# Designs tried in a protein design run: peptides against a protein of PDB entry 8PQO. Part 130

Target 1, 252 residues: chain A of PDB entry 8PQO
Amino acid sequence: VLLKEYRVILPVSVDEYQVGQLYSVAEASKNETGGGEGVEVLVNEPYEKDGEKGQYTHKIYHLQSKVPTFVRMLAPEGALNIHEKAWNAYPYCRTVITNEYMKEDFLIKIETWHKPDLGTQENVHKLEPEAWKHVEAVYIDIADRSQVLSKDYKAEEDPAKFKSIKTGRGPLGPNWKQELVNQKDCPYMCAYKLVTVKFKWWGLQNKVENFIHKQERRLFTNFHRQLFCWLDKWVDLTMDDIRRMEEETKRQ

## One batch from the design tools (peptide; made by RFdiffusion4, then SolubleMPNN)

Design b1_p20_5_s1 (from b1_p20_5, 8 letters changed)
Fold by OpenDDE base, seed 2:
Structure b1_p20_5_s1 (fold): chain B 252 residues (1-252), chain A 20 residues (1-20)
Amino acid sequence: as target 1 above (252 residues)
Amino acid sequence: TPELLKLMLEISKLVILNNL
């Protein structure tokens, strides 16, 4: 098991981020070819548990069409079916990913708290001390180009170059986080993303767990760079606007 | 195996949209 807590600081409020996240996810989904193919939605319903209110989803990702034929032919039954259970109760979110074949030997869990701070809270997910001591805290700086792969880099998605016309935020210089403290009118938040990866297969555990974390980090970095650089597209939208956009997309 | 890593990459692409 490999645990890392990714801390993504953004010059937006927790409330703004909710809109920006939904907008940016929708845009990212549109850009993914075949994003709806092989996805089975089993459950999509509101839930209430222990004072937490949100949306619960259970999806199955059928990867048979997404892998080469030889992989499909050799894959054990259920190996290409991925279950995703998600509890979306912003500002808290949890996603659990499992596989029918690997059962308890495979787990990806992502738990996110969105807090109005600069990533300074320790153990925001309230892990037991014994578990928390094994968590690596990883700070993602969306302005740091060195954290972005050359193949992923786009100038229009570079926070170090972008300036929001609507808000005046940006560009983000090397010391933007420190400067933010002095800017009373600029909101900030941190997304604390605790990622738990388990891949219990002898000889491959560390390799696969590290690989998955590498991909998660890459995704978080790129997504939040986009989210910030798209600020002017979503900052004036309401949650009702987002809901309308989602409904319109479903009808297409 | 390289194939397993490719599979994990595909999983990441499909699933992670909900984790962002």
Scores: peptide ipSAE 0.278, ipTM 0.878, DockQ to the pose 0.066; fails the geometry check
Fold by OpenDDE base, seed 1:
Structure b1_p20_5_s1 (fold): chain B 252 residues (1-252), chain A 20 residues (1-20)
Amino acid sequence: as target 1 above (252 residues)
Amino acid sequence: TPELLKLMLEISKLVILNNL
């Protein structure tokens, strides 16, 4: 098991982020080939548990169409079915990813708290002290170009170049986080993303777990760079606007 | 294996939209 807590600081409020996240997820989904194909929604309902209220979803991702034919033919039964259970109770979110074949030997869990701070809180997910000692804290700086792969880099998605016309935020210089403390009118937040990866397979555990974390970090970095650089597209939208957009997309 | 890593990459791309 490999645990890392990714801390993504953004010059937006927790409330703004809720809109921006939904907008940016929708845009990101459009950019992915075959977005909704092979997705089965089993459950999509409100839930209430231990004072947490939100939306629960259970989806199955059927990867048979997403892998080469030879992989499909050789894959054990259930190996290409991925279950995603998600509890969306913004500002808290939890997603648990499992596989029918691997059962308890495979887990990806992502737990996110969105807090109005600069990533300074320790153990926001309230892990046991012994478990917390094994968590690596990883700060993602959306302005740091060195954290972006050359193949992923786009100038129009570079926070160090972007200036929001609507909010006046950006561009983000090398010391933007330090400067933010002095900018009383600029909101800020941190997404604390605790990622738990388990891949119990002899000889491959560390390789696969590290690989998954590397991909997660890459996704978080790119996504939040986009989210910030798309600020002028979503900052004036309401949650009702987002809901209408989602409904329109479902009807197409 | 390379095939396993490709599969993990596909999983990462498809599933994580809710946690971005």
Scores: peptide ipSAE 0.310, ipTM 0.888, DockQ to the pose 0.065
Fold by OpenDDE base, seed 5:
Structure b1_p20_5_s1 (fold): chain B 252 residues (1-252), chain A 20 residues (1-20)
Amino acid sequence: as target 1 above (252 residues)
Amino acid sequence: TPELLKLMLEISKLVILNNL
């Protein structure tokens, strides 16, 4: 098991982020070829548990069409069926990804707290002290070009170049986080993303777990760069606007 | 192992939908 807490600091409020996240997820999903194909929604319902209120979803991703033929041919039965259980209680979110074939030997869990701070809280997910000792804290700086792979880099998604017309935020220089503290009118938040990866196959555990973390970090980095650079597209939207957009997208 | 990593990459992309 490999645990890392990714801390993504953004010059947006927690409330703004809720809109921006949903918008940016929708846009990112449109940009991914075949994003909706092979998705089965088993459950989509409100939940209440231990004072947490939100939306629970259970989806199955059938990856048979998403992998090369040779992978499909070699994959055991159920190996290409991925279950995603998500508890969306913003500003808290939890997602658990499992596989039918791997069962308990495979887990990806993402737990996110969105806090109005600069990533300074320790153990925001309230892990046991012994478990917390094994968590690596990883800061993602959306303005840091060195954290972005060359193949992922787009100038229009570079926070170091972008300036929001609507909010005046950006561009984000090397010391933007420190400067933000002095900007009374600029909100900020941190997404604390605790990622738990388990791949319990002897000889492959470390390799696969590290690989998955590398991919998650890459995804978080790219997504939040997009989210910020798309600020002018979503900052004036309401949650009702987002819901309408989602409904319209489902009808297409 | 390359095939497995490719599969894991595809799985990781699914995280975008609910974890970002």
Scores: peptide ipSAE 0.286, ipTM 0.879, DockQ to the pose 0.064
Fold by OpenDDE base, seed 4:
Structure b1_p20_5_s1 (fold): chain B 252 residues (1-252), chain A 20 residues (1-20)
Amino acid sequence: as target 1 above (252 residues)
Amino acid sequence: TPELLKLMLEISKLVILNNL
């Protein structure tokens, strides 16, 4: 098992982020070919538990069309079916990914708290001390080009070049986080993303767990760079606007 | 294996869309 807490600081409020996240997820999903293929929604319902109120979803991703024919032919039954259970109670979110074939030997869990701070809270997910000591804290700086792969880099998605016309935020210089503290009118938040990866196959555990973390970090980095650089597209939208856009997308 | 890593990459992309 490999645990890392990714901390993504953004020059937006927690309330703004809710809109920006939904908008940016929708845009990112459109850009990913086949993102909707082979998705079965088993459950989509409101839940209330321990003072947490949100939306619960259970989806199955059928990956048979996304793998080579020989892999599909050799894959055991259920090996290409991925179950996703998600509890969305913004500003808290939890997602659990499992596989029918691997059962308890495979787990990806992502737990996110969105807090109006600069990533200074320790153990925001309230882990036991013994578990917390094994968590690596990883800061993602959306302005740091060195954290972006050359193949992922786009100038139009570079926070160090972008300036929001609507808000005046950006470009983000090397010391943007320190400067933010002195700007009373600029909101900020941190997304604390605790990622738990388990791949319990002998000889492959460390390789696969590290690989998954590397991919998650890459995705978080790229997504939040996009979210910030798309600020002028979503900052004036309401939650009702987002819902309408989602409904329109479902009709296409 | 390269095939396993490719599969893990696809899974990782799916995971992030619901908890980005």
Scores: peptide ipSAE 0.315, ipTM 0.890, DockQ to the pose 0.065

Design b1_p20_5_s2 (from b1_p20_5, 9 letters changed)
Fold by OpenDDE base, seed 5:
Structure b1_p20_5_s2 (fold): chain B 252 residues (1-252), chain A 20 residues (1-20)
Amino acid sequence: as target 1 above (252 residues)
Amino acid sequence: TPELLKLMLGIALLIIRQNL
């Protein structure tokens, strides 16, 4: 098991982020060919547990059509079915990803707190001290070009070049996080993403767990760069606007 | 195979992106 807490600081409010996240997920999904095919929604219901209220979803992603024929032919039964359970109680979210074939030997869990701070809280997910001491804290700087792979880099998604016309935020210079403290009119938040990865195959555990974390970090970095650079597209939207857009997308 | 695993992980990451 490998745990890392990714801390993503953004020059947006927690309330703004809720809209921006939903917009950016929808926009990013449109840019990916073959979105929505092979997704089965088993459960989509409100939940209340341990004082947490939100929406619970259980989805199965059937990957049979997304893999080459030779992979499909060689894959064990259930190996190409990924289960996603999500508890969406913004500003808290939890996602658990499992595979039917690997059962208890595979787990990706992502727990996120969105806080109106600069990533200064320790153990925001309230882990036991013995567990917390094994968590690596990883700061993602969306303005740092060195954290972006050359193949993923787009100038239109570079926070160091982007300036929001609507808000005046950006471009983000090398010291933008330090400068933000002095900018009373600029909101800020941190997304604390605790990622738990378990891959219990002897000889491959560390390699696969580290690989998954590398991909998660890459995903979080690119996504939040997009979210910020798309600020002018979503900052004036309400949650009701987002809900309407989601409904319109479901009808198409 | 390691390649199959990488592919499944790649798709899993695409799924995670939708729930960010």
Scores: peptide ipSAE 0.067, ipTM 0.764, DockQ to the pose 0.091; fails the geometry check
Fold by OpenDDE base, seed 3:
Structure b1_p20_5_s2 (fold): chain B 252 residues (1-252), chain A 20 residues (1-20)
Amino acid sequence: as target 1 above (252 residues)
Amino acid sequence: TPELLKLMLGIALLIIRQNL
C-alpha cells in the first residue's frame, strides 16, 4: 500500500471550485475518446452518514469494447470490469476503484477535502498517527512548467501565461502563492487529495503502486491547470447552470 | 499483461477525473 496526499493550491474559492470542477470534468470528457459506452450505473442515490450528506454512485465500467479483440478473448473473467464507488459530499469527496478479477489485491482510493487555506493543514483526513507517518505530502504547483510533461503541455492551458479577463487573476508567476497571501481580494483554496493505492501482487507491488501515483499526479496537475485556464468560461456559472448543462448533455 | 494493466489504469484514471 502506498499513500500520498496531493495538495493542489488554487487561486479560486471553495465555492468557485465546485462549479469549475464540474465544468472542467465535462469539458475534458468531451475531448476523450470512448464516451459513456460500457458504463453501467448501478446506484445513484443520496446518502447521509455521520453528518455527511451527499450523492453516492456505483458505476461499472465494462472495458470489453475498449480493448482489442485478442485482449478481450484472453482476459480473465471480471478483469475488464472496473467498479467505481463515489461519495460526493462537496467539499468532501471519496472515490474507490476496484476490479472484479483482482478483488482485494487492487484498490485505488481518492479522498479529497477542499479547504479555504494554502495547504497548511496536516492530517486533514484524520488518519491514525502511525498511518499518517507513512503519508508523503506532495505539493502540486499548477504554475510550475517543470511538473508538466512536454507531451501534455499546451500554451492555452499554461497558468503562467493565462490571465482571466473576468477576474483579473493570473498569470501565475513563480512566487504566485506568496503573492496571493498579500492579495486580499483574491480567493484561494487547497484540494487535499489523499490517494491510497494497493496493488498486492508479488514482485509488482511497488512498481505498479508508484506508477499509479505518477499517473494520478499527472492527472491532477493537468486537470487543475485546465480548470484555472478555463476560469473565464465557468466563473460566472452557477451550480444550477451546471446542472442544466449536465441534463442537456444526458439528452444528447 | 502489462499492457492490459496500463490500459485499465489509464481508463481508471479517466474515470477518477470525473470525481476530481
Scores: peptide ipSAE 0.064, ipTM 0.762, DockQ to the pose 0.090; fails the geometry check
Fold by OpenDDE base, seed 1:
Structure b1_p20_5_s2 (fold): chain B 252 residues (1-252), chain A 20 residues (1-20)
Amino acid sequence: as target 1 above (252 residues)
Amino acid sequence: TPELLKLMLGIALLIIRQNL
């Protein structure tokens, strides 16, 4: 098991982020090949547990159409079915990913708190002290080009070049986080993303767990760069606008 | 194979984007 807490600081409010996240997920999904094909929604309902209120979803991703024929033919039963259970109680979110074949030997858990701070809170997910001491805190700087792979880099998604016309935010210089402290009119937040990766396979555990974390970090970096650079597209949208867009997408 | 596993994990990670 490998745990890391990714801290993503953004020059947006917690309330703005809720809209921006949903918008950016929708836009990013349009750019992915294959869309929602092979997605089965088993559950989509409100939940209440231990004072947490939100939306619970259980989805199965059937990857049989997404892999080459030879892979499909050689894959063990259930290996190409990924279960995603998500609890969305913004500003708290939890996602649990499992695989039918791997069962208890594979887990990706992502727990996110969105806080109106600069990533300074320790153990925001309230882990036991013995567990917390093994968590690496990883700061993601969306303005740092060195954290972006050359193949992922787009100039139109570079926070160091982008300036929001609607909000005046950006471009983000090398010291942008320190400058935020002095900019009373610019909101800020941190997404604290505790990622737990478990992969029990003899000789491959550490390699695969580290690989998954590397990909998660890459995903978080690219996504939040997009979210910021798309600010002018979503900042004037309401949650009701987002809900209408989601309903329209479901009908297509 | 390790390559198949990497592919599956890559797809899984793309899926996770919806709950980022």
Scores: peptide ipSAE 0.067, ipTM 0.764, DockQ to the pose 0.091; fails the geometry check
Fold by OpenDDE base, seed 4:
Structure b1_p20_5_s2 (fold): chain B 252 residues (1-252), chain A 20 residues (1-20)
Amino acid sequence: as target 1 above (252 residues)
Amino acid sequence: TPELLKLMLGIALLIIRQNL
């Protein structure tokens, strides 16, 4: 098991981020062909537990149509089914990803707190001290080009070049986080993403767990760069606007 | 298989992105 807490600081408010996240997820999903095919929604219901109130979803991603025929023929039963359980109680979110074949030997868990701070809170997910001491804190700087793979780099998604016309935010220079503290009118937040990865296959555990974390970091970096650079597209949208856009997308 | 693993991870990452 490998745990890392990714801290993504953004020059947006927690309330703004809720809209921006939904918009950016929808926009990013449009660019991915076939993301909706083979998705079975088992559960989509409100939940209330321990003072947490939100939406619970259980989805199965059936990958049989996404793999070559020979892989499908050789794949063990359940190997091509991925389960996603999500608890969406913004500003808190938890996602658990499992596979039917691997059972307890595979887990990706992502727990996110969105806080109106600069990533200074320790153990925001309230882990036991023994567990917390094994968590690496990883800061993602959306303005740092060195954190972006050359193949993922787009100039239109570069926070160091982008300036929001609607808000005046950006471009983000090397010291943007320090400068933000002095800008009374610029909101900020941190997304604290605790990522738990388990891959219990002999000889491959460390390799795969580290690989998954590397891919998660890449995903979070690219996503939040997009979210910021798309600020002018979503900052004036309401949650009702987002819901309407999602409904329109489902009809296409 | 390594190919199956890569595929599963790729899709898992796509799923995760939708729930970021």
Scores: peptide ipSAE 0.069, ipTM 0.767, DockQ to the pose 0.091; fails the geometry check

Design b1_p20_5_s3 (from b1_p20_5, 6 letters changed)
Fold by OpenDDE base, seed 3:
Structure b1_p20_5_s3 (fold): chain B 252 residues (1-252), chain A 20 residues (1-20)
Amino acid sequence: as target 1 above (252 residues)
Amino acid sequence: TPELLKLMLSISLLVIEQEL
């Protein structure tokens, strides 16, 4: 098991982020090939547990049509079915990813707290001390080009070049986080993403777990760069606007 | 395969972010 807490600092408020995230996910999904194909929604309902109130979803991603034929033919039964269970109680969210074939030998859990701070809280997810001492805190700087792979880099998604017309935020220079502290009119938040990766397979555990974390970090980095650079597209939207857009998309 | 894993992670992230 490998745990890392990714801390993504953004020059947006927690309330703004709720809208921006939903917009950016929808936009990013449009850019991905085969986005909705092979996705089965088993459950989509409100939940209440331990004072947490939100929306619970259970989805199955059937990847049979998304992999090469030879992979599909050789894959064990259930190996290409990915289960995603998500509890969305913004500003808290939890997602658990499992696989039918690997059962308890495979787990990706992502727990996120969105806080109106600069990533200074320790153990925001309230882990036991013994567990917390094994968690690596990883800061993602969306303005740091060195954290972006060349193949992922797009100038229009570079926070170091983007200037929001609607808010005046950006571009984010090398010291943007330090400067943000002195900008009383600019909101900020941190997404604390505790990622738990378990891949219990002899000889491959560490390699695969580290690989998954590397991909998660890459994904978080690219996504939040997009989210910020798309600020002018979503900052004036309300949650009701997002809901309407989602319903409209479902009808298409 | 690494490519399959990337695909799964990409899908998962998109869903996670939507739920957030």
Scores: peptide ipSAE 0.031, ipTM 0.698, DockQ to the pose 0.055; fails the geometry check
Fold by OpenDDE base, seed 1:
Structure b1_p20_5_s3 (fold): chain B 252 residues (1-252), chain A 20 residues (1-20)
Amino acid sequence: as target 1 above (252 residues)
Amino acid sequence: TPELLKLMLSISLLVIEQEL
Protein backbone atom coordinates (compact mmCIF):
# COMPACT_ATOMS: atom_id res chain seq x y z
CA VAL B 1 0.00 0.00 0.00
CA LEU B 2 1.32 3.42 -0.98
CA LEU B 3 -0.21 6.65 0.29
CA LYS B 4 0.50 10.15 -0.96
CA GLU B 5 -1.29 13.40 -0.26
CA TYR B 6 -1.28 15.67 -3.27
CA ARG B 7 -1.80 19.31 -2.44
CA VAL B 8 -2.97 21.43 -5.36
CA ILE B 9 -3.05 25.16 -4.69
CA LEU B 10 -5.21 27.29 -6.95
CA PRO B 11 -6.02 31.00 -7.18
CA VAL B 12 -9.77 30.30 -6.98
CA SER B 13 -12.24 30.03 -4.13
CA VAL B 14 -13.66 26.76 -2.84
CA ASP B 15 -17.05 27.82 -4.19
CA GLU B 16 -15.64 28.72 -7.60
CA TYR B 17 -13.80 25.41 -7.79
CA GLN B 18 -17.03 23.46 -7.45
CA VAL B 19 -18.24 24.93 -10.74
CA GLY B 20 -14.85 24.88 -12.41
CA GLN B 21 -14.23 21.24 -11.59
CA LEU B 22 -17.52 20.09 -13.06
CA TYR B 23 -17.03 22.18 -16.16
CA SER B 24 -13.46 21.03 -16.65
CA VAL B 25 -14.34 17.38 -16.18
CA ALA B 26 -17.02 17.66 -18.83
CA GLU B 27 -14.70 19.50 -21.19
CA ALA B 28 -11.81 17.12 -20.62
CA SER B 29 -14.11 14.16 -21.23
CA LYS B 30 -15.06 15.56 -24.63
CA ASN B 31 -11.40 15.81 -25.54
CA GLU B 32 -10.65 12.20 -24.67
CA THR B 33 -10.94 9.45 -27.23
CA GLY B 34 -14.16 7.49 -26.85
CA GLY B 35 -15.73 9.90 -24.36
CA GLY B 36 -18.22 8.13 -22.13
CA GLU B 37 -18.36 4.97 -24.20
CA GLY B 38 -18.24 1.87 -22.07
CA VAL B 39 -19.42 3.63 -18.92
CA GLU B 40 -22.39 2.11 -17.15
CA VAL B 41 -24.04 4.13 -14.39
CA LEU B 42 -25.53 1.74 -11.85
CA VAL B 43 -26.41 4.20 -9.10
CA ASN B 44 -26.75 7.96 -8.92
CA GLU B 45 -28.55 8.93 -5.72
CA PRO B 46 -28.36 11.22 -2.72
CA TYR B 47 -26.86 9.74 0.42
CA GLU B 48 -26.53 10.65 4.07
CA LYS B 49 -24.14 8.83 6.39
CA ASP B 50 -22.38 9.81 9.61
CA GLY B 51 -23.15 13.48 9.09
CA GLU B 52 -21.89 13.37 5.51
CA LYS B 53 -24.53 14.36 2.96
CA GLY B 54 -24.06 14.32 -0.78
CA GLN B 55 -24.42 12.40 -4.01
CA TYR B 56 -23.40 8.76 -4.39
CA THR B 57 -22.54 7.25 -7.74
CA HIS B 58 -21.60 3.74 -8.77
CA LYS B 59 -20.22 3.34 -12.26
CA ILE B 60 -18.69 0.48 -14.18
CA TYR B 61 -16.05 1.19 -16.76
CA HIS B 62 -15.98 -1.52 -19.37
CA LEU B 63 -12.51 -1.39 -20.86
CA GLN B 64 -12.95 -4.10 -23.48
CA SER B 65 -13.15 -1.57 -26.30
CA LYS B 66 -10.35 0.54 -24.83
CA VAL B 67 -7.57 -2.05 -24.85
CA PRO B 68 -5.79 -3.80 -27.71
CA THR B 69 -7.40 -6.96 -29.03
CA PHE B 70 -4.65 -9.19 -27.68
CA VAL B 71 -5.14 -7.78 -24.18
CA ARG B 72 -8.88 -8.32 -24.42
CA MET B 73 -8.38 -11.91 -25.51
CA LEU B 74 -5.89 -12.71 -22.75
CA ALA B 75 -7.56 -10.79 -19.94
CA PRO B 76 -9.23 -12.90 -17.24
CA GLU B 77 -12.95 -12.58 -16.74
CA GLY B 78 -13.76 -9.36 -14.95
CA ALA B 79 -10.28 -7.93 -15.35
CA LEU B 80 -11.49 -5.24 -17.75
CA ASN B 81 -14.40 -4.13 -15.57
CA ILE B 82 -13.53 -1.28 -13.25
CA HIS B 83 -15.95 -0.23 -10.55
CA GLU B 84 -15.96 3.34 -9.36
CA LYS B 85 -17.89 4.29 -6.25
CA ALA B 86 -17.93 7.99 -5.52
CA TRP B 87 -19.29 10.04 -2.64
CA ASN B 88 -19.53 13.70 -3.53
CA ALA B 89 -20.23 15.79 -0.46
CA TYR B 90 -18.38 18.86 -1.66
CA PRO B 91 -16.13 20.25 -0.29
CA TYR B 92 -15.36 16.63 0.62
CA CYS B 93 -15.17 13.91 -2.01
CA ARG B 94 -14.25 10.24 -1.92
CA THR B 95 -13.73 7.86 -4.82
CA VAL B 96 -13.04 4.15 -4.51
CA ILE B 97 -11.92 2.17 -7.52
CA THR B 98 -11.94 -1.61 -7.58
CA ASN B 99 -11.68 -4.39 -10.13
CA GLU B 100 -13.82 -7.52 -10.35
CA TYR B 101 -10.89 -9.80 -11.02
CA MET B 102 -8.39 -8.40 -8.52
CA LYS B 103 -10.96 -8.08 -5.72
CA GLU B 104 -9.21 -7.25 -2.43
CA ASP B 105 -5.82 -7.13 -4.12
CA PHE B 106 -6.55 -3.89 -5.98
CA LEU B 107 -7.71 -0.58 -4.58
CA ILE B 108 -7.41 3.04 -5.56
CA LYS B 109 -8.97 5.44 -3.09
CA ILE B 110 -8.96 9.19 -3.59
CA GLU B 111 -10.19 11.35 -0.74
CA THR B 112 -10.26 15.09 -1.30
CA TRP B 113 -10.79 18.02 1.02
CA HIS B 114 -11.09 21.44 -0.54
CA LYS B 115 -9.93 24.08 1.93
CA PRO B 116 -9.56 27.85 1.68
CA ASP B 117 -5.86 27.79 2.55
CA LEU B 118 -2.43 27.45 0.97
CA GLY B 119 -1.91 23.76 1.67
CA THR B 120 -0.59 24.24 5.19
CA GLN B 121 -2.89 21.88 7.07
CA GLU B 122 -1.41 18.62 8.29
CA ASN B 123 -3.46 15.43 8.37
CA VAL B 124 -6.64 17.08 7.11
CA HIS B 125 -8.06 13.59 6.48
CA LYS B 126 -7.58 12.69 10.16
CA LEU B 127 -5.50 9.55 9.73
CA GLU B 128 -4.08 7.74 12.70
CA PRO B 129 -0.63 9.06 13.60
CA GLU B 130 1.04 5.80 12.64
CA ALA B 131 -0.58 5.92 9.22
CA TRP B 132 0.00 9.63 8.71
CA LYS B 133 3.74 9.37 9.24
CA HIS B 134 3.91 7.15 6.14
CA VAL B 135 2.08 9.63 3.91
CA GLU B 136 4.23 11.65 1.55
CA ALA B 137 2.95 15.17 0.99
CA VAL B 138 3.37 16.18 -2.65
CA TYR B 139 2.86 19.78 -3.68
CA ILE B 140 1.66 20.34 -7.21
CA ASP B 141 2.51 23.75 -8.65
CA ILE B 142 0.33 24.38 -11.69
CA ALA B 143 2.66 27.16 -12.86
CA ASP B 144 5.78 24.97 -12.81
CA ARG B 145 6.41 23.82 -16.37
CA SER B 146 9.01 21.32 -15.17
CA GLN B 147 6.21 19.26 -13.62
CA VAL B 148 4.56 18.83 -17.04
CA LEU B 149 5.61 16.25 -19.58
CA SER B 150 6.55 17.73 -22.93
CA LYS B 151 3.90 15.62 -24.66
CA ASP B 152 1.23 17.05 -22.35
CA TYR B 153 2.29 20.67 -22.64
CA LYS B 154 0.01 23.12 -24.43
CA ALA B 155 0.69 26.83 -24.50
CA GLU B 156 -3.02 27.64 -24.22
CA GLU B 157 -3.11 25.61 -20.99
CA ASP B 158 -0.03 27.19 -19.42
CA PRO B 159 -0.89 29.13 -16.23
CA ALA B 160 2.38 31.02 -16.57
CA LYS B 161 1.07 32.56 -19.80
CA PHE B 162 -2.67 32.76 -19.19
CA LYS B 163 -4.42 35.89 -17.97
CA SER B 164 -8.09 35.79 -17.08
CA ILE B 165 -9.94 38.66 -18.69
CA LYS B 166 -12.96 38.29 -16.44
CA THR B 167 -11.11 38.06 -13.12
CA GLY B 168 -7.71 39.56 -13.84
CA ARG B 169 -5.99 36.51 -12.34
CA GLY B 170 -2.73 35.33 -13.87
CA PRO B 171 -0.32 34.91 -15.33
CA LEU B 172 1.23 32.89 -12.53
CA GLY B 173 4.89 33.76 -12.10
CA PRO B 174 7.51 31.71 -10.25
CA ASN B 175 6.53 33.25 -6.91
CA TRP B 176 2.78 33.41 -7.50
CA LYS B 177 1.88 31.58 -4.29
CA GLN B 178 3.87 33.96 -2.12
CA GLU B 179 2.49 36.95 -3.98
CA LEU B 180 -1.02 35.61 -3.53
CA VAL B 181 -0.75 36.12 0.22
CA ASN B 182 -0.46 39.85 -0.41
CA GLN B 183 -3.35 39.95 -2.89
CA LYS B 184 -6.37 40.35 -0.64
CA ASP B 185 -8.79 40.44 -3.57
CA CYS B 186 -7.68 37.11 -5.03
CA PRO B 187 -9.20 33.99 -3.50
CA TYR B 188 -7.20 30.82 -3.04
CA MET B 189 -7.73 27.22 -2.06
CA CYS B 190 -5.98 23.91 -1.75
CA ALA B 191 -7.28 20.55 -2.85
CA TYR B 192 -5.88 17.99 -0.42
CA LYS B 193 -6.03 14.72 -2.34
CA LEU B 194 -5.12 11.68 -0.29
CA VAL B 195 -4.48 8.87 -2.73
CA THR B 196 -4.28 5.31 -1.46
CA VAL B 197 -3.04 2.72 -3.92
CA LYS B 198 -3.02 -1.00 -3.24
CA PHE B 199 -1.81 -3.53 -5.77
CA LYS B 200 -1.10 -6.80 -4.03
CA TRP B 201 0.68 -8.91 -6.61
CA TRP B 202 3.99 -10.50 -5.73
CA GLY B 203 6.88 -8.88 -7.52
CA LEU B 204 4.77 -6.09 -9.01
CA GLN B 205 3.31 -4.31 -5.97
CA ASN B 206 5.79 -1.45 -5.67
CA LYS B 207 6.16 -1.00 -9.41
CA VAL B 208 2.44 -0.77 -10.08
CA GLU B 209 1.64 1.33 -7.02
CA ASN B 210 4.32 3.86 -7.93
CA PHE B 211 3.17 3.84 -11.54
CA ILE B 212 -0.43 4.59 -10.56
CA HIS B 213 0.71 7.44 -8.34
CA LYS B 214 2.79 8.83 -11.17
CA GLN B 215 -0.24 8.77 -13.45
CA GLU B 216 -2.47 10.35 -10.81
CA ARG B 217 0.01 13.14 -10.26
CA ARG B 218 0.22 13.70 -14.00
CA LEU B 219 -3.55 13.77 -14.25
CA PHE B 220 -4.00 16.16 -11.34
CA THR B 221 -1.36 18.48 -12.74
CA ASN B 222 -2.80 18.63 -16.24
CA PHE B 223 -6.39 18.87 -15.06
CA HIS B 224 -5.81 21.81 -12.76
CA ARG B 225 -3.73 23.63 -15.34
CA GLN B 226 -6.73 23.30 -17.65
CA LEU B 227 -9.17 24.31 -14.94
CA PHE B 228 -7.29 27.53 -14.30
CA CYS B 229 -6.71 28.37 -17.96
CA TRP B 230 -10.42 27.79 -18.65
CA LEU B 231 -11.39 30.19 -15.87
CA ASP B 232 -13.09 32.67 -18.20
CA LYS B 233 -15.26 29.88 -19.61
CA TRP B 234 -16.73 28.76 -16.30
CA VAL B 235 -16.32 31.52 -13.72
CA ASP B 236 -19.67 33.12 -14.60
CA LEU B 237 -21.54 29.81 -14.59
CA THR B 238 -23.70 28.76 -11.69
CA MET B 239 -24.28 25.29 -10.33
CA ASP B 240 -27.69 25.47 -11.97
CA ASP B 241 -26.02 26.18 -15.29
CA ILE B 242 -23.82 23.12 -14.82
CA ARG B 243 -26.80 20.96 -13.95
CA ARG B 244 -28.62 22.09 -17.08
CA MET B 245 -25.57 21.32 -19.18
CA GLU B 246 -25.34 17.85 -17.66
CA GLU B 247 -29.01 17.20 -18.32
CA GLU B 248 -28.67 18.31 -21.92
CA THR B 249 -25.69 16.01 -22.36
CA LYS B 250 -27.63 13.06 -20.96
CA ARG B 251 -30.42 13.66 -23.47
CA GLN B 252 -28.05 13.53 -26.43
CA THR A 1 -16.63 12.43 -11.34
CA PRO A 2 -13.30 14.26 -11.63
CA GLU A 3 -11.46 11.28 -10.29
CA LEU A 4 -13.40 8.99 -12.59
CA LEU A 5 -12.17 10.31 -15.90
CA LYS A 6 -8.70 10.65 -14.50
CA LEU A 7 -8.68 7.19 -13.08
CA MET A 8 -10.08 5.58 -16.20
CA LEU A 9 -7.20 7.05 -18.09
CA SER A 10 -4.70 5.93 -15.50
CA ILE A 11 -6.05 2.40 -15.40
CA SER A 12 -6.13 2.18 -19.16
CA LEU A 13 -2.54 3.31 -19.24
CA LEU A 14 -1.68 0.80 -16.55
CA VAL A 15 -3.08 -2.08 -18.57
CA ILE A 16 -1.39 -0.96 -21.76
CA GLU A 17 1.95 0.17 -20.38
CA GLN A 18 2.62 -2.71 -18.03
CA GLU A 19 5.31 -4.76 -19.68
CA LEU A 20 4.16 -8.18 -18.51
Scores: peptide ipSAE 0.035, ipTM 0.705, DockQ to the pose 0.210; fails the geometry check
Fold by OpenDDE base, seed 2:
Structure b1_p20_5_s3 (fold): chain B 252 residues (1-252), chain A 20 residues (1-20)
Amino acid sequence: as target 1 above (252 residues)
Amino acid sequence: TPELLKLMLSISLLVIEQEL
């Protein structure tokens, strides 16, 4: 098991991020997954547990059409079905990813707190001390080009070049986080993403777990660069606007 | 395979928190 807490600082408020995240997820989903092909929604309902109130979803991703034929032919039963259980109680979110074939030998858990700070809080997820001491804190700087793979880099998604017309935020220079503290008119937040990865397979555990974390970091980096650079597209939207957009997408 | 895992993660993260 490998745990890391990714801390993503953004020059947006927690309330703004709720809209921006939903917009950016929808947009990225359209661009990368073809709008959710192969996704089966089993459950989509409100939940309330231990003071946590939000929306629960259970989805199955059927990857048979997403992989090459030879992979599909060699894959054992259930290996290409990914289950995603998500609890969205913003500003807290939890996602659990499992696989039918791997069962208890595979787990990806992502727990996120969105806080109006600069990523300075320790153990926001309230882990036991013994567990917390094994968590690596990883800071993602969306303005740092060196954290982006060349193949992923797009100039239109570069926070160091982007200037928001609607808000005046950006571009983000090398010291943008330090400068942000002195800018009373610019909100900020941090997404604390605790990622737990388990891949129990003899000889491959460490390699696969590290690989998954590497991919998660890459995805978080690219996503939040997009989210910021798309600020002018979503900053004036309301949650009702987002809901309407989602409904329209479902009908297509 | 590493490629399969990469695909799985990409799909999962891109649909999280949607009402779909």
Scores: peptide ipSAE 0.030, ipTM 0.695, DockQ to the pose 0.056
Fold by OpenDDE base, seed 4:
Structure b1_p20_5_s3 (fold): chain B 252 residues (1-252), chain A 20 residues (1-20)
Amino acid sequence: as target 1 above (252 residues)
Amino acid sequence: TPELLKLMLSISLLVIEQEL
């Protein structure tokens, strides 16, 4: 098991982020060909538990059509079915990813707190001290080009070049986080993403767990760069606007 | 196989992007 807490600081408010995240997810999904194919929604319902109130979803991703024929033929039963269970109680969210074939030997858990701070809180997820001491804190700087793979880099998604016309935010210079403290009118937040990766397969555990973390970090970096650079597209949208857009997308 | 695993993980990550 490998745990890391990714801290993503953004020059947006917690309330703004809720809209921006939904917009950016929808936009990113449109850009990915076949992203909705093979997705089965088993459950989509409100939940209340231990004072947490939100939306629970259970989805199955059937990957049979997304892999080569020879992989499909060789794959054990259930190996190409991925289960995603998500509890969305913004500003808290939890996602658990499992595989039918691997069962308890495979787990990706992502727990996120969105806080109106600069990533200074320790153990925001309230882990036991023994568990917390094994968590690496990883700061993602969306303005740092060195954290972006060359193949992922797009100038239109570079926070160091982008300036929001609607808000005046950006471009983000090397010291943008320190400068935020002096800008009374600019909101900021941190997404604390605790990622737990378990891949219990002899000889491959460390390799796969590290690989998954590397990919998650890459994903979080690219996503939040997009989210910020798309600020002018979503900052004036309401939650009702987002819901309408989602409904329109389902009809197409 | 390592190739199958990489492919599955890549697809899984695309799914995670939709949840982000």
Scores: peptide ipSAE 0.030, ipTM 0.683, DockQ to the pose 0.091; fails the geometry check

